# Designs tried in a protein design run: peptides against a protein of PDB entry 5YCA. Part 22

Target 1, 132 residues: chain A of PDB entry 5YCA
Amino acid sequence: RSLPAERNPLYKDDTLDHTPLIPKCRAQVIEFPDGPATFVRLKCTNPESKVPHFLMRMAKDSSISATSMFRSAFPKATQEEEDLEMRWIRDNLNPIEDKRVAGLWVPPADALALAKDYSMTPFINALLEASS

## One batch from the design tools (peptide; aimed at target 1 Q28 K43 F54)

Design b2_p14_4_s4 (made by RFdiffusion4, then SolubleMPNN; from b2_p14_4, 8 letters changed)
Fold by OpenDDE base, seed 1:
Structure b2_p14_4_s4 (fold): chain B 132 residues (1-132), chain A 14 residues (1-14)
Amino acid sequence: as target 1 above (132 residues)
Amino acid sequence: SAMSLDELEALFDQ
C-alpha cells in the first residue's frame, strides 16, 4: 500500500530506545455518557511545525488509536489518504470502532505493526508499557 | 454519538 510522502520528522528513527518516553506518558480519566474511561496518552510534538498530537491508549483493553497514529505520522496527509489507510486497516488488521471515541482502535499487536510502517515503534512501545 | 479525536485531545491535560 501507499502511505503519504511526508512524515513527521519526530519519527525519523524507528530504532531508538523507547524507555525514555515511558515517563512522558500520562493517564487521564475521561467521562463519557456511559461512564468513565481511562486513557493513557503521549504528547508528540512535530519539531518542525510545533503542532502536537496525542497518541492514545485505552487503559482497559490497551487498544491504540490507529487514526491518531496516522495523523501524527503524516501531518500533511489528505483526507483521502487517511480514508484509504483506514480502509486498509479494516481489511488487514483487527480494528474496533469504539462507540465512545471516533476513529479506528487497534489491539497492541496491530498497533506495533502500524508503528513499524509509520516509523513510530519507540513511541508505541512506550505508550503500551506506561502505567495507567 | 462518538466523541471525535480532536474533542478527546482537547480534554487532555496539556
Scores: peptide ipSAE 0.744, ipTM 0.955, DockQ to the pose 0.822
OpenDDE base, seeds 2, 3, 4, 5: peptide ipSAE 0.743, 0.744, 0.744, 0.743; ipTM 0.955, 0.955, 0.956, 0.955

Design b2_p14_5 (made by RFdiffusion4; failed a check: a repeat of another design)
Pose (drawn by RFdiffusion4):
Structure b2_p14_5 (pose): chain A 132 residues (1-132), chain P 14 residues (1-14)
Amino acid sequence: as target 1 above (132 residues)
Amino acid sequence: PPMTLEELAAKFEE
């Protein structure tokens, strides 16, 4: 499948061990109407533009926001490119919708498949292994 | 409506 032409330079090496990234993750409880949910997040900063994005994980089922991954991976992605990729995820992987939180959320295996596609493997590995 | 990623990011930044 086509993907946005440019990638976040933070992701220039998919093979680095992830041990140092785990402590950079944070768990956070967020209140919703019914009621609290726990997330794990990793702040990822583009080393060139310095623009940050959060990678997001739901602690209950370890679902990963594919939307958060995509937005972090491709700085100049158009809305059309994002729509195309979310459609591809729905058609080829196993996402879930949570009424409470927007975006496409995928199980760990699917998150890792996408991480390979986006060259984000060490970061998703760290997000998945971090304490909740 | 569901909480957006932007809204979550704002809470995470706290």

Design b2_p14_5_s1 (made by RFdiffusion4, then SolubleMPNN; from b2_p14_5, 7 letters changed)
Fold by OpenDDE base, seed 3:
Structure b2_p14_5_s1 (fold): chain B 132 residues (1-132), chain A 14 residues (1-14)
Amino acid sequence: as target 1 above (132 residues)
Amino acid sequence: SAMSLEELEAIFSQ
């Protein structure tokens, strides 16, 4: 597959220690029609544009928003490019379409696979290890 | 009737 050419400079080094990012994660209870659910989130700000995106994990099953990962990693991606990547994820990984929150949600192993592709490994490791 | 990611991010930003 072809990923967008320009990547968020926040993710320039995939080999950094993730542990300093763990305390930056925040757990939050969100109210839905069928009841509350806890999410763990990590605010990731593009150091050049200063535009933030949130990486997010469902606390209960550790599913991570692949869509949010993509949007954070590729800030100039078109909707078409996003759609193509989401299709690839459907075809090659094990995503879930959650009834409460839109986008594709993937289990931890798949999230780490995507993180490697997007150069986001420290951030996803931190998100997975953070308390909820 | 799923919440959008943008809506969820807005909540996170409060």
Scores: peptide ipSAE 0.735, ipTM 0.956, DockQ to the pose 0.914
OpenDDE base, seeds 1, 2, 4, 5: peptide ipSAE 0.734, 0.735, 0.733, 0.735; ipTM 0.956, 0.956, 0.956, 0.956

Design b2_p14_5_s2 (made by RFdiffusion4, then SolubleMPNN; from b2_p14_5, 6 letters changed)
Fold by OpenDDE base, seed 3:
Structure b2_p14_5_s2 (fold): chain B 132 residues (1-132), chain A 14 residues (1-14)
Amino acid sequence: as target 1 above (132 residues)
Amino acid sequence: SAMTLDELEAIFSE
């Protein structure tokens, strides 16, 4: 597959220690029509544009928003590019379409696979290890 | 009827 050419400079080094990012994660209870659910979130700000995106994990099953990962990693991606990547994820990984929150949600192993592709490994490791 | 990711991010930002 072809990923967008420009990547968020926040993710320039995939080999950094993730542990300093763990305390930056926050757990939050969100109210939905069918009841509350806890999410763990990590605010990731593009150091050049100063535009933030949140990486997010559903606390209960550790599913991570692949769509949010993509949007954070590729700030100039078009909707078409996002759609193509989401299609690839559907075809090659094990995503879930959650009824409460849009986008594709993937299990931890798939999230780490995507993180490698997007150069986000430290951030996803931190998100997965953070308390909820 | 699912919440969008933008809506969820807005809640996170509160």
Scores: peptide ipSAE 0.708, ipTM 0.944, DockQ to the pose 0.918
OpenDDE base, seeds 1, 2, 4, 5: peptide ipSAE 0.703, 0.707, 0.704, 0.704; ipTM 0.942, 0.944, 0.943, 0.943

Design b2_p14_5_s3 (made by RFdiffusion4, then SolubleMPNN; from b2_p14_5, 7 letters changed)
Fold by OpenDDE base, seed 3:
Structure b2_p14_5_s3 (fold): chain B 132 residues (1-132), chain A 14 residues (1-14)
Amino acid sequence: as target 1 above (132 residues)
Amino acid sequence: SPLTLEELEEIFSQ
């Protein structure tokens, strides 16, 4: 597959220690029609553009928003590029589509696979290890 | 109707 050419400079080094990011994560309960659900989020600000994105995890099953990962990693990606990647994820990983929240959500192992591709490993590790 | 990711980010920004 082909990923967008320009990546968020926040993710320039995939080998950094993730532990300092853990306390930056925040848990939040969101009310849905079928009841409350807790999400863990990590604010990721592009150091160049200053535009923030949130990486997000469903606390209960540790599913990670792959769509949010992609959008954070590739700030100049087109909708077509996003659609292509989401199709790749559907074909090659194990995403779920949740009725409560949009986008593709993937289990931890898949999230880490994507993180490797997007150079986001420290951020996803922190998000997964953070308490809810 | 699911919350959009943009809506989630708005919630997280509060």
Scores: peptide ipSAE 0.710, ipTM 0.951, DockQ to the pose 0.935
OpenDDE base, seeds 1, 2, 4, 5: peptide ipSAE 0.709, 0.710, 0.709, 0.709; ipTM 0.951, 0.952, 0.951, 0.951

Design b2_p14_5_s4 (made by RFdiffusion4, then SolubleMPNN; from b2_p14_5, 6 letters changed)
Fold by OpenDDE base, seed 2:
Structure b2_p14_5_s4 (fold): chain B 132 residues (1-132), chain A 14 residues (1-14)
Amino acid sequence: as target 1 above (132 residues)
Amino acid sequence: APMTLEELEEIFSK
């Protein structure tokens, strides 16, 4: 697969210590038609564009939004590039399509695999370790 | 239909 050429400069160093990011995560209960669900989120702001994206985890099963990871990592990605990556995820990982929130959601191990590819490892580690 | 990620992010932003 081909990932977009330009990556969010926030993720320039995949080897950084993740622990300082843990307290930056926030848990929030979101109301859905079928009832409440808790999410853990981490606000990630592109230092150049100043555009924020949220990395997000479902508290119940620790699923991570792969779509949000991609969008945060690749701010100039086209829809076609996103679609291609989501297809790759479907074919190679174990995503779920949640009825409550759109996009592909992946289990922790898959999230960490993607994080390595997207140079987001510290951020995903923090998101996974944060309390809900 | 599920909530969009954009909508969820909007909630997070408040």
Scores: peptide ipSAE 0.743, ipTM 0.957, DockQ to the pose 0.914
OpenDDE base, seeds 1, 3, 4, 5: peptide ipSAE 0.741, 0.742, 0.742, 0.740; ipTM 0.956, 0.956, 0.957, 0.956

Design b2_p14_6 (made by RFdiffusion4)
Pose (drawn by RFdiffusion4):
Structure b2_p14_6 (pose): chain A 132 residues (1-132), chain P 14 residues (1-14)
Amino acid sequence: as target 1 above (132 residues)
Amino acid sequence: DEAEFLAFMESLKN
């Protein structure tokens, strides 16, 4: 599939060990109407533009926001490119919708498949292994 | 960082 032409320089090496990234993750409890949910997040900063994005994980089922991955991976992505990619995820992977949180959320295996596509493997590895 | 995150979580809420 086509993907946005440019990638976040933070992701120029998909093979680095992820041990140092685990302690950078944070667990956070967020209140919803019914009620609290726990997330794990990793803040990822583009080393050139310095623009940060958060990678998100739901602690209950370890679902990963594919939307958060995409937005971190492709700085100049158009809305059309994002729409195309979310459609591809729906058609080829196993996402879930949570009424409470927007975006496409995928299980760990699907998150890792996308991480390879986006060259984000060490970061998703760290997010998945971090304490909740 | 904490403020950015909370603002980000509010944007995700449906």

Design b2_p14_6_s1 (made by RFdiffusion4, then SolubleMPNN; from b2_p14_6, 6 letters changed)
Fold by OpenDDE base, seed 2:
Structure b2_p14_6_s1 (fold): chain B 132 residues (1-132), chain A 14 residues (1-14)
Amino acid sequence: as target 1 above (132 residues)
Amino acid sequence: MDEEFEAYMESLKK
């Protein structure tokens, strides 16, 4: 598959220690029509553009939003590029389409596989280890 | 509560 050429400079080094990022994660209850759900989120700010994106984990099943990962990693990606990657995820990983929140959500192992591809390993490790 | 995150989640709600 082909990933977008330009990546968020925040993710220039995939080998960084993830532990300092753990305290930056925040658990938050979000209200939905059918009841509340807890999400753990990590705010990731592009150091050049200063535009933030949230990485997200569902507290209940530890699913990670692959869509949020992609959008954070590739801020200049086209919709076509995103659609292509989401199709790849559907074909090769184990995503879930949640009834409440848009995007593809993947289990921890799949999230770490994507993190390697997107150079986001420290951030996803932190997000997975953070308490809810 | 983080209002920025809530606003973001609101945009993602189905």
Scores: peptide ipSAE 0.695, ipTM 0.942, DockQ to the pose 0.726
OpenDDE base, seeds 1, 3, 4, 5: peptide ipSAE 0.691, 0.693, 0.692, 0.690; ipTM 0.939, 0.940, 0.939, 0.939

Design b2_p14_6_s2 (made by RFdiffusion4, then SolubleMPNN; from b2_p14_6, 5 letters changed)
Fold by OpenDDE base, seed 4:
Structure b2_p14_6_s2 (fold): chain B 132 residues (1-132), chain A 14 residues (1-14)
Amino acid sequence: as target 1 above (132 residues)
Amino acid sequence: DEEEFLAYMKSLQK
Protein backbone atom coordinates (compact mmCIF):
# COMPACT_ATOMS: atom_id res chain seq x y z
CA ARG B 1 0.00 0.00 0.00
CA SER B 2 0.96 3.63 -0.42
CA LEU B 3 0.40 6.08 2.43
CA PRO B 4 -0.01 9.82 1.85
CA ALA B 5 3.20 11.77 1.35
CA GLU B 6 2.71 14.44 4.02
CA ARG B 7 2.35 13.51 7.68
CA ASN B 8 1.26 15.61 10.65
CA PRO B 9 4.45 17.04 12.18
CA LEU B 10 3.05 16.17 15.62
CA TYR B 11 4.14 12.59 14.87
CA LYS B 12 7.72 13.25 13.79
CA ASP B 13 9.23 11.01 16.50
CA ASP B 14 7.73 7.56 17.09
CA THR B 15 10.20 6.68 19.86
CA LEU B 16 9.21 9.21 22.53
CA ASP B 17 8.03 8.17 25.98
CA HIS B 18 4.24 7.89 25.96
CA THR B 19 3.63 8.28 29.69
CA PRO B 20 3.40 12.11 29.67
CA LEU B 21 0.46 11.79 27.28
CA ILE B 22 -1.61 9.57 29.58
CA PRO B 23 -2.97 12.43 31.73
CA LYS B 24 -3.94 14.25 28.53
CA CYS B 25 -6.55 11.60 27.82
CA ARG B 26 -10.15 12.09 28.95
CA ALA B 27 -13.00 9.66 29.50
CA GLN B 28 -16.47 10.53 28.24
CA VAL B 29 -19.77 8.70 28.52
CA ILE B 30 -21.80 8.81 25.31
CA GLU B 31 -25.50 7.98 25.23
CA PHE B 32 -26.68 5.69 22.45
CA PRO B 33 -30.14 4.29 21.72
CA ASP B 34 -29.16 0.96 23.26
CA GLY B 35 -27.47 2.51 26.30
CA PRO B 36 -24.40 4.41 27.42
CA ALA B 37 -20.82 3.64 26.41
CA THR B 38 -17.57 5.13 27.66
CA PHE B 39 -14.90 6.42 25.30
CA VAL B 40 -11.40 7.61 26.03
CA ARG B 41 -10.27 10.50 23.84
CA LEU B 42 -6.98 12.28 23.20
CA LYS B 43 -6.98 15.66 21.50
CA CYS B 44 -4.08 15.97 19.06
CA THR B 45 -3.36 19.37 17.55
CA ASN B 46 -1.18 19.83 14.47
CA PRO B 47 1.53 22.22 15.67
CA GLU B 48 1.72 23.98 12.30
CA SER B 49 -1.87 24.21 11.12
CA LYS B 50 -3.38 24.27 14.64
CA VAL B 51 -6.13 21.92 13.42
CA PRO B 52 -7.18 19.43 16.11
CA HIS B 53 -8.14 15.79 15.74
CA PHE B 54 -9.32 13.34 18.37
CA LEU B 55 -7.92 9.86 18.80
CA MET B 56 -10.45 7.61 20.47
CA ARG B 57 -10.81 4.26 22.24
CA MET B 58 -13.88 2.32 23.32
CA ALA B 59 -13.26 1.78 27.00
CA LYS B 60 -14.92 -1.61 27.25
CA ASP B 61 -13.04 -3.57 24.58
CA SER B 62 -10.18 -1.13 23.88
CA SER B 63 -11.07 -0.82 20.19
CA ILE B 64 -9.38 2.15 18.51
CA SER B 65 -10.71 4.27 15.65
CA ALA B 66 -8.42 3.64 12.69
CA THR B 67 -10.24 6.35 10.74
CA SER B 68 -9.35 8.93 13.36
CA MET B 69 -5.74 7.77 13.39
CA PHE B 70 -5.48 8.14 9.63
CA ARG B 71 -7.09 11.56 9.52
CA SER B 72 -4.85 12.85 12.29
CA ALA B 73 -1.68 11.42 10.76
CA PHE B 74 -2.41 12.56 7.21
CA PRO B 75 -4.28 15.88 7.32
CA LYS B 76 -3.88 16.51 3.58
CA ALA B 77 -4.93 13.05 2.44
CA THR B 78 -7.59 12.77 -0.24
CA GLN B 79 -10.76 10.78 0.20
CA GLU B 80 -9.39 8.29 -2.31
CA GLU B 81 -6.24 7.78 -0.25
CA GLU B 82 -8.33 7.23 2.87
CA ASP B 83 -10.59 4.76 1.10
CA LEU B 84 -7.61 2.78 -0.12
CA GLU B 85 -6.10 2.60 3.36
CA MET B 86 -9.40 1.58 4.96
CA ARG B 87 -9.74 -1.18 2.39
CA TRP B 88 -6.21 -2.34 3.18
CA ILE B 89 -7.13 -2.46 6.87
CA ARG B 90 -10.23 -4.52 6.12
CA ASP B 91 -8.19 -6.95 4.03
CA ASN B 92 -5.14 -7.27 6.28
CA LEU B 93 -6.15 -6.53 9.89
CA ASN B 94 -9.07 -7.41 12.13
CA PRO B 95 -11.53 -4.51 12.17
CA ILE B 96 -14.76 -4.72 14.12
CA GLU B 97 -18.28 -3.68 13.22
CA ASP B 98 -20.15 -1.41 15.61
CA LYS B 99 -23.43 0.11 14.48
CA ARG B 100 -23.22 2.86 17.09
CA VAL B 101 -20.10 4.54 15.77
CA ALA B 102 -18.82 5.70 12.41
CA GLY B 103 -15.48 4.87 10.84
CA LEU B 104 -13.35 1.76 11.01
CA TRP B 105 -12.35 0.43 14.44
CA VAL B 106 -9.62 -2.09 15.23
CA PRO B 107 -8.41 -4.02 18.29
CA PRO B 108 -5.38 -2.83 20.28
CA ALA B 109 -2.78 -4.98 18.54
CA ASP B 110 -3.92 -3.77 15.13
CA ALA B 111 -4.00 -0.18 16.37
CA LEU B 112 -0.38 -0.47 17.44
CA ALA B 113 0.55 -1.92 14.07
CA LEU B 114 -1.07 1.06 12.38
CA ALA B 115 0.55 3.39 14.88
CA LYS B 116 3.96 2.14 13.83
CA ASP B 117 3.11 2.76 10.18
CA TYR B 118 1.78 6.25 10.96
CA SER B 119 4.51 7.11 13.50
CA MET B 120 1.92 7.48 16.29
CA THR B 121 3.08 4.81 18.75
CA PRO B 122 3.40 7.06 21.84
CA PHE B 123 -0.08 8.47 21.32
CA ILE B 124 -1.76 5.10 20.88
CA ASN B 125 0.07 3.60 23.86
CA ALA B 126 -1.11 6.50 26.01
CA LEU B 127 -4.66 6.13 24.75
CA LEU B 128 -4.63 2.41 25.57
CA GLU B 129 -3.22 2.89 29.07
CA ALA B 130 -5.43 5.78 30.14
CA SER B 131 -8.12 5.07 32.71
CA SER B 132 -11.80 5.20 31.90
CA ASP A 1 -14.72 19.98 24.93
CA GLU A 2 -17.26 17.18 25.28
CA GLU A 3 -19.43 18.75 22.61
CA GLU A 4 -16.38 19.20 20.41
CA PHE A 5 -15.66 15.50 20.70
CA LEU A 6 -19.25 14.57 19.89
CA ALA A 7 -19.11 16.73 16.79
CA TYR A 8 -15.86 15.08 15.78
CA MET A 9 -17.32 11.60 16.17
CA LYS A 10 -20.25 12.57 13.98
CA SER A 11 -17.87 13.86 11.32
CA LEU A 12 -16.49 10.37 10.76
CA GLN A 13 -17.88 8.16 8.02
CA LYS A 14 -18.51 4.44 7.77
Scores: peptide ipSAE 0.684, ipTM 0.933, DockQ to the pose 0.496
OpenDDE base, seeds 1, 2, 3, 5: peptide ipSAE 0.684, 0.684, 0.684, 0.684; ipTM 0.934, 0.933, 0.934, 0.934

Design b2_p14_6_s3 (made by RFdiffusion4, then SolubleMPNN; from b2_p14_6, 6 letters changed)
Fold by OpenDDE base, seed 5:
Structure b2_p14_6_s3 (fold): chain B 132 residues (1-132), chain A 14 residues (1-14)
Amino acid sequence: as target 1 above (132 residues)
Amino acid sequence: DDEEFQKYMESLKK
């Protein structure tokens, strides 16, 4: 597969210590028709454009939104590029399509694989370690 | 903030 050419400069260094990011994560309860669910979120702001994106984890099963990862990592990606990546994820990883929330959600191991590809490992490690 | 995330999640609800 081919990923978009331009990446969010926030993710220029995949080797950074993730520990300082843990306190920046926040747990939040969201109400749904079938009951409440807790999400852990991390607000990530592009240092150049100043546009923020939320990375998010379902607290219960630790699933990470791959769609949110992609959108944060590749701010200039086209819808076609996103669709192609989501198709790749379906074909190569173990995504879940949640009945309540849109996007592809992947287990921690898959999220870390994507994080390596997108150069955002510290952010995903922090998101996974944060309390809920 | 919480309100910002709430609004974002509303846009993702199926």
Scores: peptide ipSAE 0.766, ipTM 0.963, DockQ to the pose 0.874
OpenDDE base, seeds 1, 2, 3, 4: peptide ipSAE 0.764, 0.765, 0.765, 0.765; ipTM 0.963, 0.963, 0.963, 0.963

Design b2_p14_6_s4 (made by RFdiffusion4, then SolubleMPNN; from b2_p14_6, 6 letters changed)
Fold by OpenDDE base, seed 5:
Structure b2_p14_6_s4 (fold): chain B 132 residues (1-132), chain A 14 residues (1-14)
Amino acid sequence: as target 1 above (132 residues)
Amino acid sequence: DDEEFLAYMASLAK
């Protein structure tokens, strides 16, 4: 597969300590037709454009939105580039299906694999360790 | 904030 050429400068260093990011995460309860569910979010702002993106985790099973990871890492990506990556994830990883939420979600191990590819490891580690 | 996050989640829909 091929990833977009331009990456969010926020993710320039994949080796940084993740612990300072943990207290920046926030938990939120969202109401759905079949009941409430808790999500953990991390607001990530592009230091150049100042445009924010949220990374997000389902608290109960720790599933993480691969779609949000991709859009944060590659803010100038085309829809075609995103579709190609999402198809790769379906074919090579273990995404889950949840009718309550949009986008493609993956378990923690898969999220960390994607984080390595997108240079987002500190951010995903923080998101996984944050309290819900 | 909470409303901003809800809007962002909704934006993930195709």
Scores: peptide ipSAE 0.703, ipTM 0.940, DockQ to the pose 0.496
OpenDDE base, seeds 1, 2, 3, 4: peptide ipSAE 0.702, 0.700, 0.702, 0.701; ipTM 0.940, 0.940, 0.940, 0.939

Design b2_p14_7 (made by RFdiffusion4)
Pose (drawn by RFdiffusion4):
Structure b2_p14_7 (pose): chain A 132 residues (1-132), chain P 14 residues (1-14)
Amino acid sequence: as target 1 above (132 residues)
Amino acid sequence: SPPMSLEELAARME
């Protein structure tokens, strides 16, 4: 599939061990109407533009926001490119919708498949292994 | 009710 032409330089090496990234993750409890949910997040900063994005994980089922991954991976992605990629995820992987939180959420295996596509493997590995 | 946006979720986490 086509993907946005440019990638976040933070992701120029998909092979680095992820041990140092785990402690950078944070668990956070967020209140919803019914009621609290726990997330794990990793703040990822583009080393060139310094623009940060969070990678997001739901602690209950370890679902990963594919939307958050995409937005971190491709700085100049158009809305059309994002729409195309979310459609591809729906058609080829196993996402879930949570009424409470927007975006496409995928199980760990699917998140890792996308991580390889986006060259984000160490970061998703760290997010998945972090304490909740 | 609409789902919470990722932007809002990130802001709450900060």

Design b2_p14_7_s1 (made by RFdiffusion4, then SolubleMPNN; from b2_p14_7, 4 letters changed)
Fold by OpenDDE base, seed 1:
Structure b2_p14_7_s1 (fold): chain B 132 residues (1-132), chain A 14 residues (1-14)
Amino acid sequence: as target 1 above (132 residues)
Amino acid sequence: MPPMSLEELEELME
């Protein structure tokens, strides 16, 4: 597969210690038509553009938004590039299309696999370890 | 009911 050429400089080093990021994660209850759901989120601001994106974990089953990961990692990606990656995820990982929130949601192991590809390992580790 | 977009969800987050 082909990932976008330009990556968010926030993710320049995949080997950094994740523990300082854990306390930056926050839990939040969101109301949906079928009831409330808790999300754990981590605000990730591109140090160059100053544009923030939230990495998101569903508290109930620890699913993580792969789409949000991609969008955070590749701020200049085209829709075509995103679609290509989402198709790859469907074909190679175990994503869930949640009826409450759009995009592809993946289990923790898949999230960590994507994190390695996107150079986001510290951030996903922190997101997974944070309390809900 | 259609799913909420990620953009909409993010707008709700602080």
Scores: peptide ipSAE 0.696, ipTM 0.947, DockQ to the pose 0.861
OpenDDE base, seeds 2, 3, 4, 5: peptide ipSAE 0.696, 0.696, 0.697, 0.695; ipTM 0.947, 0.947, 0.948, 0.947; seed 4 fails the geometry check

Design b2_p14_7_s2 (made by RFdiffusion4, then SolubleMPNN; from b2_p14_7, 5 letters changed)
Fold by OpenDDE base, seed 1:
Structure b2_p14_7_s2 (fold): chain B 132 residues (1-132), chain A 14 residues (1-14)
Amino acid sequence: as target 1 above (132 residues)
Amino acid sequence: MAPMSLDELEALME
């Protein structure tokens, strides 16, 4: 597969220690028609554009939004590029399509695989280790 | 019922 050429400069170094990011994660209860659900989120601000994106983990099953990861990593990606990547994820990983929130949600191991591809490993490690 | 969009969910994040 091919990923977008330009990546969020926030993710320039995949080798950094993730532990300083853990306290920046926040657990939040979101109300849905079928009841509340807790998410752990990490605010990630593009240092160039100053546009924030939130990385998101479902507390219940630790699923992480792959779509949000992609959008954060590749801020100038086209919809076609996103669709292509989501298709790849569907074909190669183990995503779920949640009833409450759109996009593809992947289990922790898959999230870490994507994180390596997107150079987001510290951020996803922090998101996974944060309390809910 | 249709899922909320990621944009909608993100808008709720504090």
Scores: peptide ipSAE 0.705, ipTM 0.944, DockQ to the pose 0.858
OpenDDE base, seeds 2, 3, 4, 5: peptide ipSAE 0.704, 0.705, 0.705, 0.705; ipTM 0.944, 0.944, 0.944, 0.945

Design b2_p14_7_s3 (made by RFdiffusion4, then SolubleMPNN; from b2_p14_7, 6 letters changed)
Fold by OpenDDE base, seed 3:
Structure b2_p14_7_s3 (fold): chain B 132 residues (1-132), chain A 14 residues (1-14)
Amino acid sequence: as target 1 above (132 residues)
Amino acid sequence: MEPMSLDELERLME
């Protein structure tokens, strides 16, 4: 598959130690019609545009928003490019479409596979290791 | 019910 050409410069080095990012993560309870759910989130700010995005993990099953990963990694991606990647994820990984929150949510192993592709491994490792 | 959008969820986190 092809990914968007321009990547968030925040993710320039996929090999950095993730442990300093762990305390940057925050757990938050969000209220939904069917009750509360806890998310672990990591605020990721594009150092050039200064636009922040949150990477998100559901505390209950450790599912991570692949859609949010993509949007953070590729700030100039078109909707068409996002749709193509989401289709690839459906075809090649094990995403879940959650009834509470939109987008594709993937298990930790899939999230790490995507993180490698998007050059954001330290951030996803931190998100996965953070407490909830 | 319709899922909350990621944008809305993100706004709640800010």
Scores: peptide ipSAE 0.699, ipTM 0.945, DockQ to the pose 0.903
OpenDDE base, seeds 1, 2, 4, 5: peptide ipSAE 0.697, 0.696, 0.698, 0.698; ipTM 0.945, 0.945, 0.945, 0.945

Design b2_p14_7_s4 (made by RFdiffusion4, then SolubleMPNN; from b2_p14_7, 4 letters changed)
Fold by OpenDDE base, seed 3:
Structure b2_p14_7_s4 (fold): chain B 132 residues (1-132), chain A 14 residues (1-14)
Amino acid sequence: as target 1 above (132 residues)
Amino acid sequence: SPPLSLEELEALLE
């Protein structure tokens, strides 16, 4: 597959220690029609544009928002590029489409596979290890 | 009811 050419400079080094990012994660309970659910989030700000995105984990099953990962990693991606990547994820990984929240959500192993592709490994490791 | 958009979820998490 072809990923967008320009990547968020926040993710320039995939080899950094993730542990300093763990305390930056925050857990929050969100109320849905069928009951409450806890999310863990990590605010990731593009150091050049200053635009933030949240990386997000469903606390209960550790599913990670692949859509949010993509949007954070590729700030200039078109909707078409996003759609193509989401299709690739559907075809090659094990995403879940949740009835409460939009986008594709992937299990931890898939999230780490995407993180490698997007150069986001420290951030996803931190998000997965954070308390909820 | 439709699911929350990711933008809506982000807004709630701020």
Scores: peptide ipSAE 0.644, ipTM 0.936, DockQ to the pose 0.920
OpenDDE base, seeds 1, 2, 4, 5: peptide ipSAE 0.643, 0.641, 0.639, 0.641; ipTM 0.936, 0.936, 0.935, 0.935

Design b2_p14_8 (made by RFdiffusion4)
Pose (drawn by RFdiffusion4):
Structure b2_p14_8 (pose): chain A 132 residues (1-132), chain P 14 residues (1-14)
Amino acid sequence: as target 1 above (132 residues)
Amino acid sequence: SPPMTLEELAEKFE
């Protein structure tokens, strides 16, 4: 599949061990109407533009926001490219919708498949292994 | 009710 032409330079090496990234993750409880949910997040900063994005994980089922991954991976992605990629995820992987949080959320195996596609493996590995 | 956006969720993280 086509992907945005440019990638976040933070992700120029998919093979680095992830041990140092785990302690950078944070768990956070967020209140919703029914009520609290726990997330794990990792803040990822583009080393060139310095623009940050959060990678997001739901602690209950370890679902990963594929939307958050895409938005971190591709700085100049158009809305059309994002729409195309979310359609591809729906058609080829196993996402879930949560009424409470927007975006496409995928199980760990699917998150890792996408991480390989986006060259984000160490970061998703760290997000998945972090304490909740 | 609409779902919380990732932007809104990010704000709560900070």

Design b2_p14_8_s1 (made by RFdiffusion4, then SolubleMPNN; from b2_p14_8, 5 letters changed)
Fold by OpenDDE base, seed 2:
Structure b2_p14_8_s1 (fold): chain B 132 residues (1-132), chain A 14 residues (1-14)
Amino acid sequence: as target 1 above (132 residues)
Amino acid sequence: MPPMSLDELEELFE
């Protein structure tokens, strides 16, 4: 696979202590046609562009949006680059295509593997440890 | 029904 060259400067240091990020996570119930679902999310603002993106975890099974991780990590990625990475995830990890929300959702272990690749480890650790 | 887009979900977050 080929990850985009430019990464969100928010993720320049993968060795940060994640614990200060835990209280920044928020749980929220979202209403869907088939009923409510709780998500835990972490607002991540690109310090250069000032554009925020949310990292998100489904409370029920702790699945994390790999697609949102990718989009946050690589703000200038093309659709082709995203598609390539999503195919790689399908081939190499254990993603779920959720009926309620689009993109690929991955279990915690896979999320941490991706976090290492995207230099997002502190943020994903915090998201996983936050309460729902 | 098709899944909600990630952009739409983000818009719902407070």
Scores: peptide ipSAE 0.750, ipTM 0.955, DockQ to the pose 0.902
OpenDDE base, seeds 1, 3, 4, 5: peptide ipSAE 0.749, 0.750, 0.749, 0.748; ipTM 0.955, 0.955, 0.955, 0.955; seed 3 fails the geometry check

Design b2_p14_8_s2 (made by RFdiffusion4, then SolubleMPNN; from b2_p14_8, 7 letters changed)
Fold by OpenDDE base, seed 3:
Structure b2_p14_8_s2 (fold): chain B 132 residues (1-132), chain A 14 residues (1-14)
Amino acid sequence: as target 1 above (132 residues)
Amino acid sequence: MEPLSLDELEELFE
């Protein structure tokens, strides 16, 4: 598959130690019509544009928003590029579509696979290890 | 009901 050409410079090094990122993660209970759900999120700011994005994990099942990963990794991606990647994820990984929050959510192993592709491994490891 | 968009969820984060 083809990924967007320009990647968020925040993710220039996939080999960084993730441990310092763990305390930067925050857990928050979000109220939905069907009840509360806890999310763990990590605010990731593009050092060039200064635009922040949140990486997100559902605390209960550790599902991670693949869509948010993509949007954070590829700040100049078109909707078409996102759609193509989401289709690839559907075809090759094990995403779920949650009724509470849009986008594709993937289990931890899939998130780490994507993280490798997007050069986000430290950030996803931190997000997965953070407490809820 | 429809799910929150990711942007909407982000807006809820403190």
Scores: peptide ipSAE 0.730, ipTM 0.948, DockQ to the pose 0.916
OpenDDE base, seeds 1, 2, 4, 5: peptide ipSAE 0.729, 0.729, 0.728, 0.728; ipTM 0.948, 0.948, 0.948, 0.948

Design b2_p14_8_s3 (made by RFdiffusion4, then SolubleMPNN; from b2_p14_8, 6 letters changed)
Fold by OpenDDE base, seed 2:
Structure b2_p14_8_s3 (fold): chain B 132 residues (1-132), chain A 14 residues (1-14)
Amino acid sequence: as target 1 above (132 residues)
Amino acid sequence: APPMSLDELEALFE
């Protein structure tokens, strides 16, 4: 597959220690029509554009939003590029389409695989290790 | 009911 050409400069180094990011994660209860759900989120700000995106994990099953990962990693990606990547994820990983929140959600192992592809391993490690 | 968009969820985060 082909990923977008330009990546968020926040993710220039995939080898950084993730532990300093852990305390930056926040657990938050969100109310939905069918009841509350807890998410762990990590605010990731593009150092050039100053535009923030949240990486997010469902506390209940540790699923991580692959769509949010993609959008954070590739801020200039087209909708077509996103759609192609989401199709790839469907075909190659084990995503879940949640009834409460849109996009593809993937289990921790898949999230780490994507993190490697997107050069955001420290951020996903932190998100997975953070308390909920 | 359709799922909440990711943008809408992000807007709820503090």
Scores: peptide ipSAE 0.763, ipTM 0.956, DockQ to the pose 0.912
OpenDDE base, seeds 1, 3, 4, 5: peptide ipSAE 0.762, 0.762, 0.761, 0.761; ipTM 0.956, 0.956, 0.956, 0.956

